Peptides against a protein of PDB entry 8BZL. Designs and how they scored, part 56

Target 1, 228 residues: chain A of PDB entry 8BZL
Amino acid sequence: SYDRAITVFSPDGHLFQVEYAQEAVKKGSTAVGVRGRDIVVLGVEKKSVAKLQDERTVRKICALDDNVCMAFAGLTADARIVINRARVECQSHRLTVEDPVTVEYITRYIASLKQRYTQSNGRRPFGISALIVGFDFDGTPRLYQTDPSGTYHAWKANAIGRGAKSVREFLEKNYTDEAIETDDLTIKLVIKALLEVVQSGGKNIELAVMRRDQSLKILNPEEIEKYV
Target 2, 242 residues: chain B of PDB entry 8BZL
Amino acid sequence: SRRYDSRTTIFSPEGRLYQVEYAMEAIGHAGTCLGILANDGVLLAAERRNIHKLLDEVFFSEKIYKLNEDMACSVAGITSDANVLTNELRLIAQRYLLQYQEPIPCEQLVTALCDIKQAYTQFGGKRPFGVSLLYIGWDKHYGFQLYQSDPSGNYGGWKATCIGNNSAAAVSMLKQDYKEGEMTLKSALALAIKVLNKTMDVSKLSAEKVEIATLTRENGKTVIRVLKQKEVEQLIKKHEEE

## One batch from the design tools (peptide; made by RFdiffusion4, then SolubleMPNN)

Design b1_p11_5_s4 (from b1_p11_5, 6 letters changed)
Fold by OpenDDE base, seed 2:
Structure b1_p11_5_s4 (fold): chain B 228 residues (1-228), chain C 242 residues (1-242), chain A 11 residues (1-11)
Amino acid sequence: as target 1 above (228 residues)
Amino acid sequence: as target 2 above (242 residues)
Amino acid sequence: MDDLIDSLYQL
């Protein structure tokens, strides 16, 4: 029997492979995204890099285009495929439409890609959730989340991965207009949110910021410590 | 549990890909391969297992493959899978060179193969490759580089690492003895012999059982050299005297 | 085992 039916409905209507892919995501390092007024911030739990490993090759935050960044939780190899496809689409859009993608557009593209992998008999779902942040051409900051099923939603703030529940609970309590009034306060909010699940200071946090009309900036540990 | 073991690579209820994990177990039974990055070069050291007296063709390198002028790799795992992947690496590197008129950057070649490996973990009717690779290379972007990739399609850059049999023990030894910023190729070679001597399941380390390749820069060109048996013998002898 | 899983999946 061709194991063609990788992702099929159970008798009770569950897509087990999608649910199990979500379990892989829950084991992933925690990522958080926050939309500020004129800034979007991504933070990721930095797992201790093995001694002798090159830290350069351990990145959880990446640019998809000049105006869009992504963090993910789950299978890194799966994420790389999604990132590559998204980057190609961003470039293709610039060539065909002569404008950069909206954050929603590229999110929908990624979501559609994920969904197709849940419906194809010859493919397993992607074992990743993603936080996608950026600016639309009108300067509006955006944050979206995708999951293994290919669903997506817009958020003010959200988290994915192993500590996501605790981080979301923190954000639900602390995300206010006052808390995001400035870029620095927004950054501080992300760091505080991650510190709910990350032990030991700024050394275990990867933090990236994108301000309006600026490219992605990854903060160094010393810059992060200023907000702690 | 067994239901997820016998099928195409699918997620377990806990979100694991058991076929990928089992491929990793298969690699654990393969001969040891080491990679060490130095300031002035990078090396691969690999265990030779098949010394058959009736083998007519002296394969100069059983486990170390030149990929292009700037990169080489070593393999641990299923030989047939390794042959397919090493051939694909060469093709990718060649296609890049033809398209861009420049050598492929080291990390790009590694990632290109890793995307293939990943695909074999995601597409139905495929099994994971039972192969891990160590890559050594030089490019203008990062200089000397060492990478490791596994059946999952994951990779990482390393200063020193090991794949295959007793890899965990080898990595532990490398962590203890590797001096960051102070590694010369000469010291790296000595370290490779030291680690192999302890990690290979052999009573005595001999030059016939070890392949070593170095990648250096000479006059603005990359030089990939497989050490002669006599050179390896000298390294072993030196280690025995210390 | 957890370290191996983490290394394998790079979670």
Scores: peptide ipSAE 0.294, ipTM 0.777, DockQ to the pose 0.608
Fold by OpenDDE base, seed 5:
Structure b1_p11_5_s4 (fold): chain B 228 residues (1-228), chain C 242 residues (1-242), chain A 11 residues (1-11)
Amino acid sequence: as target 1 above (228 residues)
Amino acid sequence: as target 2 above (242 residues)
Amino acid sequence: MDDLIDSLYQL
């Protein structure tokens, strides 16, 4: 059976382990990313944390550098490895090039890492997709998506995880220049998009905002409720 | 689908890693381990299954391991795997101390081991570790802490949790009886005995079948203490009288 | 089983 090997093509040209890794992503909590004019916003569906679990240890949105953050869907342990590698690369780039990474650069790095894990028989694919947002040094907001195959593309808005289809359909209808005209409108767009798949309001949403020349801000539940 | 369970590095069509799930199943048959966070300390309570009459009365902690001066762990699962992982934890902690001249933060130690566990689920020719761990510790960043990790390389912080046999039932009891903000180490010890009495596959809870360790702060130092059998007996007796 | 799977993978 070709699907029992890590990195082999099927007779019809499929990489089953990559496709199955994509199925793991589809079971992940929904994440959404939107690029505004001078803002990038990530939103993630909060799964019900067990009553006795410390919420600080459950983060779906992580900074890669001061100018780049990432949300993911899929295997959290796999994501941690990718995040750590990306952080090291961001720091290395600052040291060697004396500039922060562009969002495209770090996305390409992550994509290349993922691709290598699809080609080595000694490794399985990463069971994650990622939304990578941030600002280039020229102040341009960027949004990229990567998948388990190591492909990547730039987006105005996108979603990953279990509710991604519904969220994307919402964004396709509602992403307009007017809808992102202000930072607040952009944030509202992300929240509304997540509410297509999240039953409970602001309590079940994690929201991160990066404005131009500002650090990543995680909104608290009270701040989120102001936009609902 | 059982056809995808033969290799550790293979996703099922549904995106599952069956070897990791089977490692979790093995842990479910291991002796129960509890962790409870209190305001003034943190504890581990573990079931001791191997009571041999010929074991020398020297109560070695079978399932509770000191990692450094500020951390301890308990293990559920394959003993040989547990020994490897506990040794690695000690090495990681020591390397950090040597490099930075300060003790490793609790979460960083947990994360370092979890990255190793994850690697054993992703790289070919490896099997997952058949071990879950509870970690107790103190650091200057977060104070008293309790963590749980599993074969997948995932971890989480907890106020109270359980691994091993009847862990789901134990967690349910902990959720019912754990009082946030009001938990003293004394009340945590009583709760541990209560939960173990109901979740251990024994007719009668006895001190010989239970290991308990507490982590406290005294005079600005962490103190890790394994309770003596007599102390555990007293806790059991008190529970039976209530 | 689904809850266990979700907890295991932290999906």
Scores: peptide ipSAE 0.280, ipTM 0.776, DockQ to the pose 0.625
Fold by OpenDDE base, seed 3:
Structure b1_p11_5_s4 (fold): chain B 228 residues (1-228), chain C 242 residues (1-242), chain A 11 residues (1-11)
Amino acid sequence: as target 1 above (228 residues)
Amino acid sequence: as target 2 above (242 residues)
Amino acid sequence: MDDLIDSLYQL
């Protein structure tokens, strides 16, 4: 009987599997998202790649479409499933609607997918939170967060994962219109925010930048050091 | 904690998937499998534990499976689970070939199986596969490749790695002796023997207890070859002389 | 143990 009903309400109205999935997220590497004026920036805590591991296979920031990218905290295998589904939806939307998805649309799709896995018999929740950034067709930069429950909200800046509290506290103090006045300042803000929880400077940070009307750019370590 | 041990793969209060961790524990008791990437090829070396004289077919390879013309894998863990997964890999590769009229890229095959593994960690009434895999392959995109995947559905690319019994010690040895950019297939074979000799719980390494496969490129074609016992004996002998 | 867990989950 219990084998079919993985996510059920407790007597006090809690969805324990969702809460426990959130605990998995809290163990994940820290990710930060910041919306600038004409830029969106994702930063992720880069764990030291094991000697002999190929760094190519250790990416925490991925494109969902040309105008949307995602960072996540939590179970990487779970994230891959979500990413694949989201990519298919982005392409499907382009084919059916003849426009790219809005960042809100694809976030809502991901959120709905997550929610279904909290309600469907014989499925556990996804053990991931995601920061989804990009540009709407009108050129508006967007940042959304979604969690294991399937909730989502729009943000100016946010963080997820193990260092999220400290990073959010930093962002609450330092996110101002002046701090995001330029693309470079916005990038610096993300780096400074991550440095609250990441040791050893820019070598342990992965950064992705998407500017208006430009493709996703992953910054190399040398480019990151210029902002430190 | 214990209440989550007996249930279908669910999150613990701490956000852990104990069934996945227990599957990894089962793999830790399996025979050692090594993978080493070289400039001119890639190899798998696996411990052969089931040497039974009454086995009808000396399974030419107990732990190394050809997946297609460009890829092979080795397995550590539950044999029945391994058989299911290796069959699935072959089916995925074949379906891709039929659909696209070209071989599946190595990483795509690995990820396709990893998505299946992940599903068995997320869907009720399913247990994780008690299997880790090493994949060797060649494709036109990245050339020679080595991947590792585990029961969680995670994977990674490697220059050299190990799964199964004493894998941590083997990985440590590989980190010490692997020379990046200078690794030939010949040197990789020697390194594989060196590591297996130290990590296998045997008094003396013998060719009967080791399976080795190499993947090379010859005349624009991938060649997957399982080493003959005599070739393995020569490698062991050479190691003993050093 | 922690390293194994981290590797397992790729957290």
Scores: peptide ipSAE 0.297, ipTM 0.778, DockQ to the pose 0.625

Design b1_p11_5_s4 (from b1_p11_5, 6 letters changed)
Fold by OpenDDE base, seed 1:
Formats: sequence, C-alpha cells, structure tokens
Structure b1_p11_5_s4 (fold): chain B 228 residues (1-228), chain C 242 residues (1-242), chain A 11 residues (1-11)
Amino acid sequence: as target 1 above (228 residues)
Amino acid sequence: as target 2 above (242 residues)
Amino acid sequence: MDDLIDSLYQL
C-alpha cells in the first residue's frame, strides 16, 4: 500500500494532521504584526544566528510584492513554497488585472492553497502560520493571519509562534489609538510586544516596516535600538 | 508514536516529521564532509570511505561533484539519493544557463533543489532524501559562497560547516578556530585537515581517505580543482609537524 | 537533541 499523507476526520470531527501542523507552528519562532494608521509593522524573533551562519539566509520576513509582506512561524521549507507561489500570483495578477493584489486577495490565495493541502490525498498540511501585511491600492493598511487549516482573518494586531500567547496578551492591553498614533509609536509597540518573549533586546529581533506609498524597509539593529 | 515513525510525510502529535529526522540520523552515519569559506576561495573536504583495491574505476572524487563551471557540492548520506540530487542540480543549472544565457546564482540553485527536497517531505508516497549537501560556489552577486542543505529542504549560508559523521564536533572546532575576515584558502585547508583529523574515526589521517576540492577565481574565471593526493599528503604532513 | 531538531526544522 502506498504510504499516503492522510488528512481525514477523526470520529470526533478533528483533522489531526491540521492540528499537528498547528503544533509545528507553536514551536516556531515568534512573529508579530501590527497595523498602524499609515504603517504596517512585522517583527520576528531571531534565533541566535549560529556563529559562522550567514544572516542573510536566515530571514523570516519576506516581500510578496511591492505592497505586501509576509512573516511566518513554523517550517521554513514549507514557507518557502508558499512564498514562491504567492509571489507568482502577485505578478500574475499585475499582468492579468493590471493592478497589484489587495492584501485580502493574496491572503485568500494563500489560504486556499493551504486548504487544498488539507484536503488533497497524498499531501500533508503546510506546517506554517503567516502574518500578511501591506497596503491596498487605496492606501488602507491591512494585516491578515493564516494558519495551516487555510483559515484567515483580518487583525489590528496579532502574533504567531511559540511566544504568541504572551505577545497577544500584551497587544490586547496596549493596542490603543494612542499607541498607534504615529509610525514611531507603532514600531515601538511591536518591539515592546516582542520583548515580552525575546531575550537580549534588539539583537534578536528582525523588524520590517512598510509605510503608505513606500517600499518595505528592514530595520538594522541600530535602528531597532532607537526604539528600545 | 510508532505509527508516525513508519509513515512518510505526516506530522506527529508534536508537529514533528519523523521521516525527516530519521533521514538526518542516516546522514549522521555517513562520511564527514566539511566546507570552509575563505576570502580568496572556498573549499570542500570529504572523507573517502570506499577504498577497495579491486575497484576498476579510479574515482578521483567519490564525494565531491562539479555542478557547473562556478559550483561544486559534496554529499553525506545515501549514495543513490545523492546521485539523483546531483544530477538534478546539474540539470537545473543547465536549464537556467540556456534560458538566461548566464550562470544560475548559487543560492538560487540551492533553493531549487531544496524545493524538491521539501516536496519529498510533503507529498505522500515519497520518502525524504537521505542526503545533506554542502555547496561551494562563486557568483557575481555574493562572490564566494558556502551553503548547507538537509532532507527537510532547509538550507543556510555558512562561513564554515560540516555534515555527516561527527558533524557536531567538527562544527564546534570550526567555531573555535575560524577567524572571520582573516581566513585565507591556505589557512582554510589547514583548518580542514585539523578538523578531519579529529573527527574521522581513523587512527591516522591519510591522503587516500580524504578528498579536497578548492574553488578560486583566476583571471576572472572560476577554477574548481580537486587536490592531488600528493598535495593532500603535504597538508597532512604539515599538520603533523605543528 | 532539541537543538538539532530546531536546526532541522528551522522553526
């Protein structure tokens, strides 16, 4: 018998392979996303880069298009597959529709991709959750989350990975209109949220900022330290 | 749970892929391969295990494979799996060259293979490849490069790393002795011999049991050279004198 | 083993 990846319902209605994929996500490095007024910010816990490892090859934040970025928690190899397909879709959309994707559109695409891998015989779920941020063409900042099931929702702020609970609890208490009144305050909020679970300060944080009508900016450690 | 151990491409209750972990375990029993990045080049050093006097084909390189004019790799793990993957690397590199009329960037070649490896961890009826690879290369974007990839489809860039038998000990030694920004290819070769001498399960390191390849730039061209046995002997001798 | 697992999965 061919050993098939089987995502099937249990007698009690659970999709165990999806739940177990969520456990893989929970073991992943923490990622946080915050939607500001005119800014979206992603932050990720950097695992201590091993001595002699090239930092450029250990990035958890990536651009999907000029107006969309993604952070993830879980299996990096799985994430690469999702990222590549999302990038292709973003380019395809530009060619066919002559406009960039909305953040919701690309999120739905990723979600649908994940969902198919939960229902296709001979495939396992993706072991990743993602935070997808960006701007729609009207300049509206967006934040979405996807999980291994293919479910997605819009958020003001959210977190995924091993420290997600603590980060979410912090965000629930501290996400106010005053806390996101400026771009700098929004960035500070993300950093403070990550510092709930990340030890050793700004050296272990990757931070990406996208402002309205601006390209993605990855902050260097010195820039991050200004907000600590 | 044993039920997850025997099935390919499924998550355990803890979110683990046991078949990938077991593939990594198999690689841990393979011959040691080292990679070291220097300022003026990059090298691979690999343990040669199949020294049989009755082998008709003098394989000058058992573990090190040229991929294209600008890249080579070494392999730890199942030889048959390695042959499939190294062939695929060559095909990917060649297709890129034909399509774009320029060599494939090093990281892009590594990533392309890693996507294949990943697929064998996600599609049912397939097992993970029992192979880790070290890649050395040069491109116009990043210069000299060293990468490692594993059965999961993960990869990383390194200044120095090791795969196969005693890889953890080798990595520890590399961390101690590697001087960032000061590493010459000559020093890298000496370091490779030092590490192999300590990590290989042999009483005495011999040139017949070690393969070394260097990748350098000469006159604006990449040169991939497998060291001759005499050159390796000299490196070993020099190490024994220190 | 945990470090090896983390390295393997790059979680």
Scores: peptide ipSAE 0.214, ipTM 0.652, DockQ to the pose 0.635

Design b1_p11_6_s1 (from b1_p11_6, 4 letters changed)
Fold by OpenDDE base, seed 2:
Structure b1_p11_6_s1 (fold): chain B 228 residues (1-228), chain C 242 residues (1-242), chain A 11 residues (1-11)
Amino acid sequence: as target 1 above (228 residues)
Amino acid sequence: as target 2 above (242 residues)
Amino acid sequence: MTEGAAASVAP
């Protein structure tokens, strides 16, 4: 059966293992990314952290480098592998090229990694989609998405995971130049977008912001509530 | 359907990794292990199932393994897999110590093993490890720590958690009785006995069936101690009196 | 279960 073959096309041209990896992504918590004028914002749905779980260890937003961060939907263990590889590449690039990676470069690296796992014998696709945001050296904010297939595109705003459809529909309606005119409005847009799928308000949202020439900032719940 | 359950590195149409799920199911049949983080220490308590009169009493711990001077773990699942993973943990910790001349941070050791576990779910030709682990440790970065990892290579930090048989019930009890910020090691030990007494499928909890290890800090050093049978008996007796 | 495990293991 072609649906069991990792690296074989079906007669109709489908890579079923990639499609099934995309189904794994759809089971993941919702993540949203928005590119503002001078800010990039990532928001992630917090699953109800088990009362006894350390919240520190339940992070879905991570830095890849000083100028790049990533949110993901899907298999957390798979994401960790991708993140670690991306971090190593970011550092390697700094050593060899003497410049930080562009957001496109590191996205392409991640996408290539994912693609290789769709084509390599004995390897399954990564069960993750990622939103990669950051600033290029020229100060341009960027947002990219990558899927289990290794495809990637640049976005103004996008969402991944279980609530992605509803969040995208919201963003399509509400993403305007006016809605991203300020950093605060951009943050508010992300929160509002997540609230389409997240119940119980700001307590169930992880939010991170990166401004031009600033490091990734994870907002605390109190900071998030100010925007609700 | 049965078609996706035989291959180790294949997604189902629903995006499930059945071999990982089956490994998790196998762990549910293992002896109960719980961990509790306290303000002044962290503990592991594990069900001991292999009680044979001919076992050399020298086997101090069946389920709890010292990893290095600052970390220990408890295992639930396939014993042979557990032995491989615990040995790997020790090797990783020692290689880190050799390379950096300092102990490996707790989370880094956990993550390193989790990456190995994950690899066994993604690379063909090998099955997932049928083992969940609880890790207790101390490091200079986060102090006392408790982690749980599963066959998927996922992990998390916990204040209290349980793996193995009746783990869901144990976690529910821990959620009810764990008082955040007020947990002493003494109270954690009492809680461990309380939970084990309810979750172990035994008519009466006995010290021979329970292994407990504590990790504390004394004079700027980590002390990992497996409780003696007499100490465990005292804890059980105290619980029976309350 | 840690977040993301639900995609790898049945909820």
Scores: peptide ipSAE 0.023, ipTM 0.626, DockQ to the pose 0.119
Fold by OpenDDE base, seed 4:
Structure b1_p11_6_s1 (fold): chain B 228 residues (1-228), chain C 242 residues (1-242), chain A 11 residues (1-11)
Amino acid sequence: as target 1 above (228 residues)
Amino acid sequence: as target 2 above (242 residues)
Amino acid sequence: MTEGAAASVAP
C-alpha cells in the first residue's frame, strides 16, 4: 500500500514515489555536463528524430537566463514546467535584486520546487533530473545537478539519464586539469563522454557551450563533427 | 500491474504513468486525424465517424476546430475532453491578443495547453485528458506550422503526422510519400486522401466520412477553410482515377 | 537511503 501513496514513507523509510520518479529519469535520454576553466558545456543524446518531426521542437537544452542553461533527463512535460518556473524566478530576481541569479541560487530554487512536490498530498514528484550550468556574476563557471527528490550538488562533471553510469565512469577516468585546459579540449571531453553511449557520432548529439561573458551557443552538427 | 493503474498521479516501480499510457491507448481507438505541412499551406484531414442521417447538416466540422484567425486544430479522443480543451485554446488565444495586441504565436498556444495537460497528470484528483490534438497555424515567426500534442503534455512540430486509429500505418505511409521541400498544398491534399483511403477501415472512402481544412495565406491574411463535401468528392475521385 | 547518484567527480 505504501508504494501507492505519493507522500508516505514505507515502514523501512522509503519514499517509493521519489524512487520511481528516479526510474523515470533513468529512461530519459542521456545528458552530460562539464565545467571547464572558462567554459561550461552541456551535451545531450539526441534520440533519432522521426523523419517528419521538426527538430526545433525537440530541445533538451534550454536557457533559464543569459548566464544559466539547463539540460534534463526524464519527462519532457515535467521539465517544461520546471523550466518555466525557473525562468520566471530568474527574471524576478533581476527585478528585485538588480543582479542575475547565481547558478547556485536558481538550482536551489528548482530543488525546493521539486522537494515540495515530494511532500504535498495530491502531487507526484517531478520525473526529471537536471544539469544546470552557467556563470556567476564574478565569472565563475558552475555545474549543479538536481534529482526528483529535490537534492542538489555542485559538480565538476556529471551525467544523468539512461547512459549516465557509463558516461560518469568515463568522466571519472578522463576528467583532469589537462583535459579541461582549453575550451576545445573541454568540448571534446563532453563529446567523447557522450560517444560512450550514443551510436553514430555527431548527428545524434545536441551540444551547448557557454563561455565566460558570452551567451549560450548551440553547436550545429558540422561544428560538432570537427571535434569528433 | 493492477496496483498502479488505478491512481492518476502515481509512478509505477518502472517509472511509468499508466493512466497517461491508458489515455494514449484510448486515443488509438478514436477516429483518424492527419496533418500535413506544405510550402504554401497546411492542412488537417479527419475521419467523421458519426454519420447519422438525422444529424443536422449544420455541423460543419465534428473534429476540426477553428481556434483563432491564424490557427485550427483537430482532435482524436474523448469528445467532451476535446470540447473543454478547444475552448481553453480559444480563451488562451484571446487573452493573449487582449494583453499584447497581437496574435499568439502558434507554439506558445500549443505550449500553454500542454502545460494544462501536464498538470492533469501531476495533480491528484484529476485524470489525464483522453485527447491528442493536431494544430495547424501560421505566425510571423515560423510561417506555416503543424504540431501534435498528447495526454502527457508533450508536443512536437511535424511536417506530417497522424493521430487516432491506424496512426502508425498512416505515419509510415506519410514517411514514404512525403517529399520534403516539394510539398504543395495540392500535393498534400492528394497525399491526405491517399493515406486516409488506406488507413480508414472503410470499404470505400466517401466525402461524408472525411473532413478537410486548409490554412493558407492570401494578401497577408490567414485563411482557414473547411473544404465543402463536393471538393472532397473531387479529391477522392481524382485519387480513384490515378 | 535514496542515494542520489553520488559518485561523479565532486568539486
Scores: peptide ipSAE 0.007, ipTM 0.608, DockQ to the pose 0.034
Fold by OpenDDE base, seed 5:
Structure b1_p11_6_s1 (fold): chain B 228 residues (1-228), chain C 242 residues (1-242), chain A 11 residues (1-11)
Amino acid sequence: as target 1 above (228 residues)
Amino acid sequence: as target 2 above (242 residues)
Amino acid sequence: MTEGAAASVAP
């Protein structure tokens, strides 16, 4: 009976709708984030674009602001809502505080949004996890992860979605100071991590790079193949 | 699974939204709608099921709606839901025009409606819209465009696609016959007739059962035209001769 | 269906 209620605890203290939203995330395409020394990299599993689909409309990595980008796993429509609200908040912050958001700030905003949807009687949880990367004003690279519950943590590297376990295991073994010594090595690490779960190499990977004081760069397939 | 299908705002243990899936199933029973992007235009072709002789012929289109001067859509699903959504699309487009003094970009109009659709999947006391849409349009950013949206609030751009009855079979045929970069509006019209002839649940394709609209650019203006019955008859006849 | 529609689980 409790598993049908959005905002009701089970007798054992579980919020089943949040847990079930996490199951929706596990069905999502795999996303990986890695924090380098002076770079942040997001990689996403690109499912084979259906014939006749416009690849432009299949975006798994998006900018929230000039200094922050996000990848997600789970419900694409839910993600769009979160992204749009986060973008509005980033702009609002610039107007009211006269500075860009910190990566932590916007992560906390997204987390708080998600949390509210777990506690409102008229709302279901968001069926998404997100990897949020960027640079703070001081030039510090950041990586955060959020889940449907509204929890968030800072990471050196992490993965979400269907292949997250395998990718995380790879990252736990291979994330070293040497592996992130250069931007190129950091990019290679992300690609190698995704290749644990992605078939057919660079054609099925979407990769985004953000460097200090630079805008988000989406790598083209040819650029990705150079790292494979 | 049945215990999770009666409420719109709950996940199943497997992370499924059954009410959204059921809305998509309802669309599968609707008349077929096709969209095809060509180099020189974009078209919608829709099955017309309501052929009552007493219908006032003033209804030029049952399934195809003009949204603004640069966009049209076709609908598959619950008619009442479709009317609400098409009206909302028109309002969004007009509000944008008023605010920015330029036409709304095609993708922005699609996303605005998709956010509404998504909200009906997330908020309590609401059901998903039982409607999928195909959007055709032109804007200065991307030229001719074709989009599809579903009850979940997901959307995508397409070269060619289909919604409604036998959509999977139609999409398979489109994948086989669509030639990227070589598709003229004329060839797209022929392809639309070919696909409809095979996917419509009718013994023989007739012009009275098909609505076709084309969107083209003439003298720097978008022209949305619903084909006359005679023009559709000619397309059908040509297909039968081939 | 566009990618992400799969979150609406196929019946």
Scores: peptide ipSAE 0.025, ipTM 0.631, DockQ to the pose 0.106; fails the geometry check

Design b1_p11_6_s1 (from b1_p11_6, 4 letters changed)
Fold by OpenDDE base, seed 3:
Structure b1_p11_6_s1 (fold): chain B 228 residues (1-228), chain C 242 residues (1-242), chain A 11 residues (1-11)
Amino acid sequence: as target 1 above (228 residues)
Amino acid sequence: as target 2 above (242 residues)
Amino acid sequence: MTEGAAASVAP
């Protein structure tokens, strides 16, 4: 019975609906984030889009603002709600504070949103984890991860979704100061990390790069193949 | 009875709020947090469980939060709930400062949050916060202070206390070794290491697994300092030599 | 990091 109650602790102190939402994330396509010195990189596994599906409509990496982007794993419909609210908050912050959000600020906003959906009757948790990357106004690159519970932490590198364990194990071994010494090495690290779980090489990877004072760039397949 | 344990705002026939009790069980699974009041300061010591190589080291403390210039807290329980409550504490403290042009007294800040926690146990459609907090602070009214609050919205002042995993055993040890009126911050730090070494489910206490913050008064100002890993290593080494 | 109870609990 406790497993069906949205806002109820089990006798042993578990929130089963949050745990089950985390299981939904584990079924999602793998996403990877890496913070370099002057670059942030997001990579996502492209599911083999059904031959009849327009690949252009499946964006797994989304800009929240000019200085912040997000990748997610889990329920795409849930992600749209979070992304839209985050975008509105980014714009509101620019209007009210006259500065862009910090990556931490918008992550905390998203995390608080998720947390509220774990504590309110009639609302289920969001079935998504997110990697949020960008640059603060001081030019510092940031990477945050948030989960269905509304927890968030800053990372040097992280992964979410079905292949996250293997990708994290790879990153734990291969994330060094030397491995992120240049933008190109950082990009290569993300690609190599994704290749641990993605079949058929660069064709099944979506890669986005944000450099200091630059807009989000989504790499085309030909650009990705140069790093493979 | 299963009928009373699935709703957040219902008393059992025995007068129990099961969802509050179950929230307290969730806290029992969290890393250990200690607070010790000394004559010349107050400290928090917290277990670090998440040592991940890929974590961004910019986070000096995962479990210890500065609330304002005169107060800090540590948390045991659901991290997302803790983040919400910690943010609320900061907002309450800042609103008070803005309104009264003086820092909020320690107990008033604790009480304000406890009222929020209590409301989440009484109003339908909400669950209790799965978080206990230890608060350390200084104010002009009571000097150095240590408080504990739980999911029910109850709080109390303490000379020494513990929340999270093995908290009962830790409190028992604190009761035995705490010397009323004679506790220095130095002795409190030694006591914290002693208790953590016995209560943490680790074969050997390491500095990477412990966060310690001290709150002192220097030149009429409150100083909140998180101990560096090397300082914690020295405390552990000293304990191993005794 | 055990993604379970430990991810939701304060580290």
Scores: peptide ipSAE 0.010, ipTM 0.499, DockQ to the pose 0.088; fails the geometry check

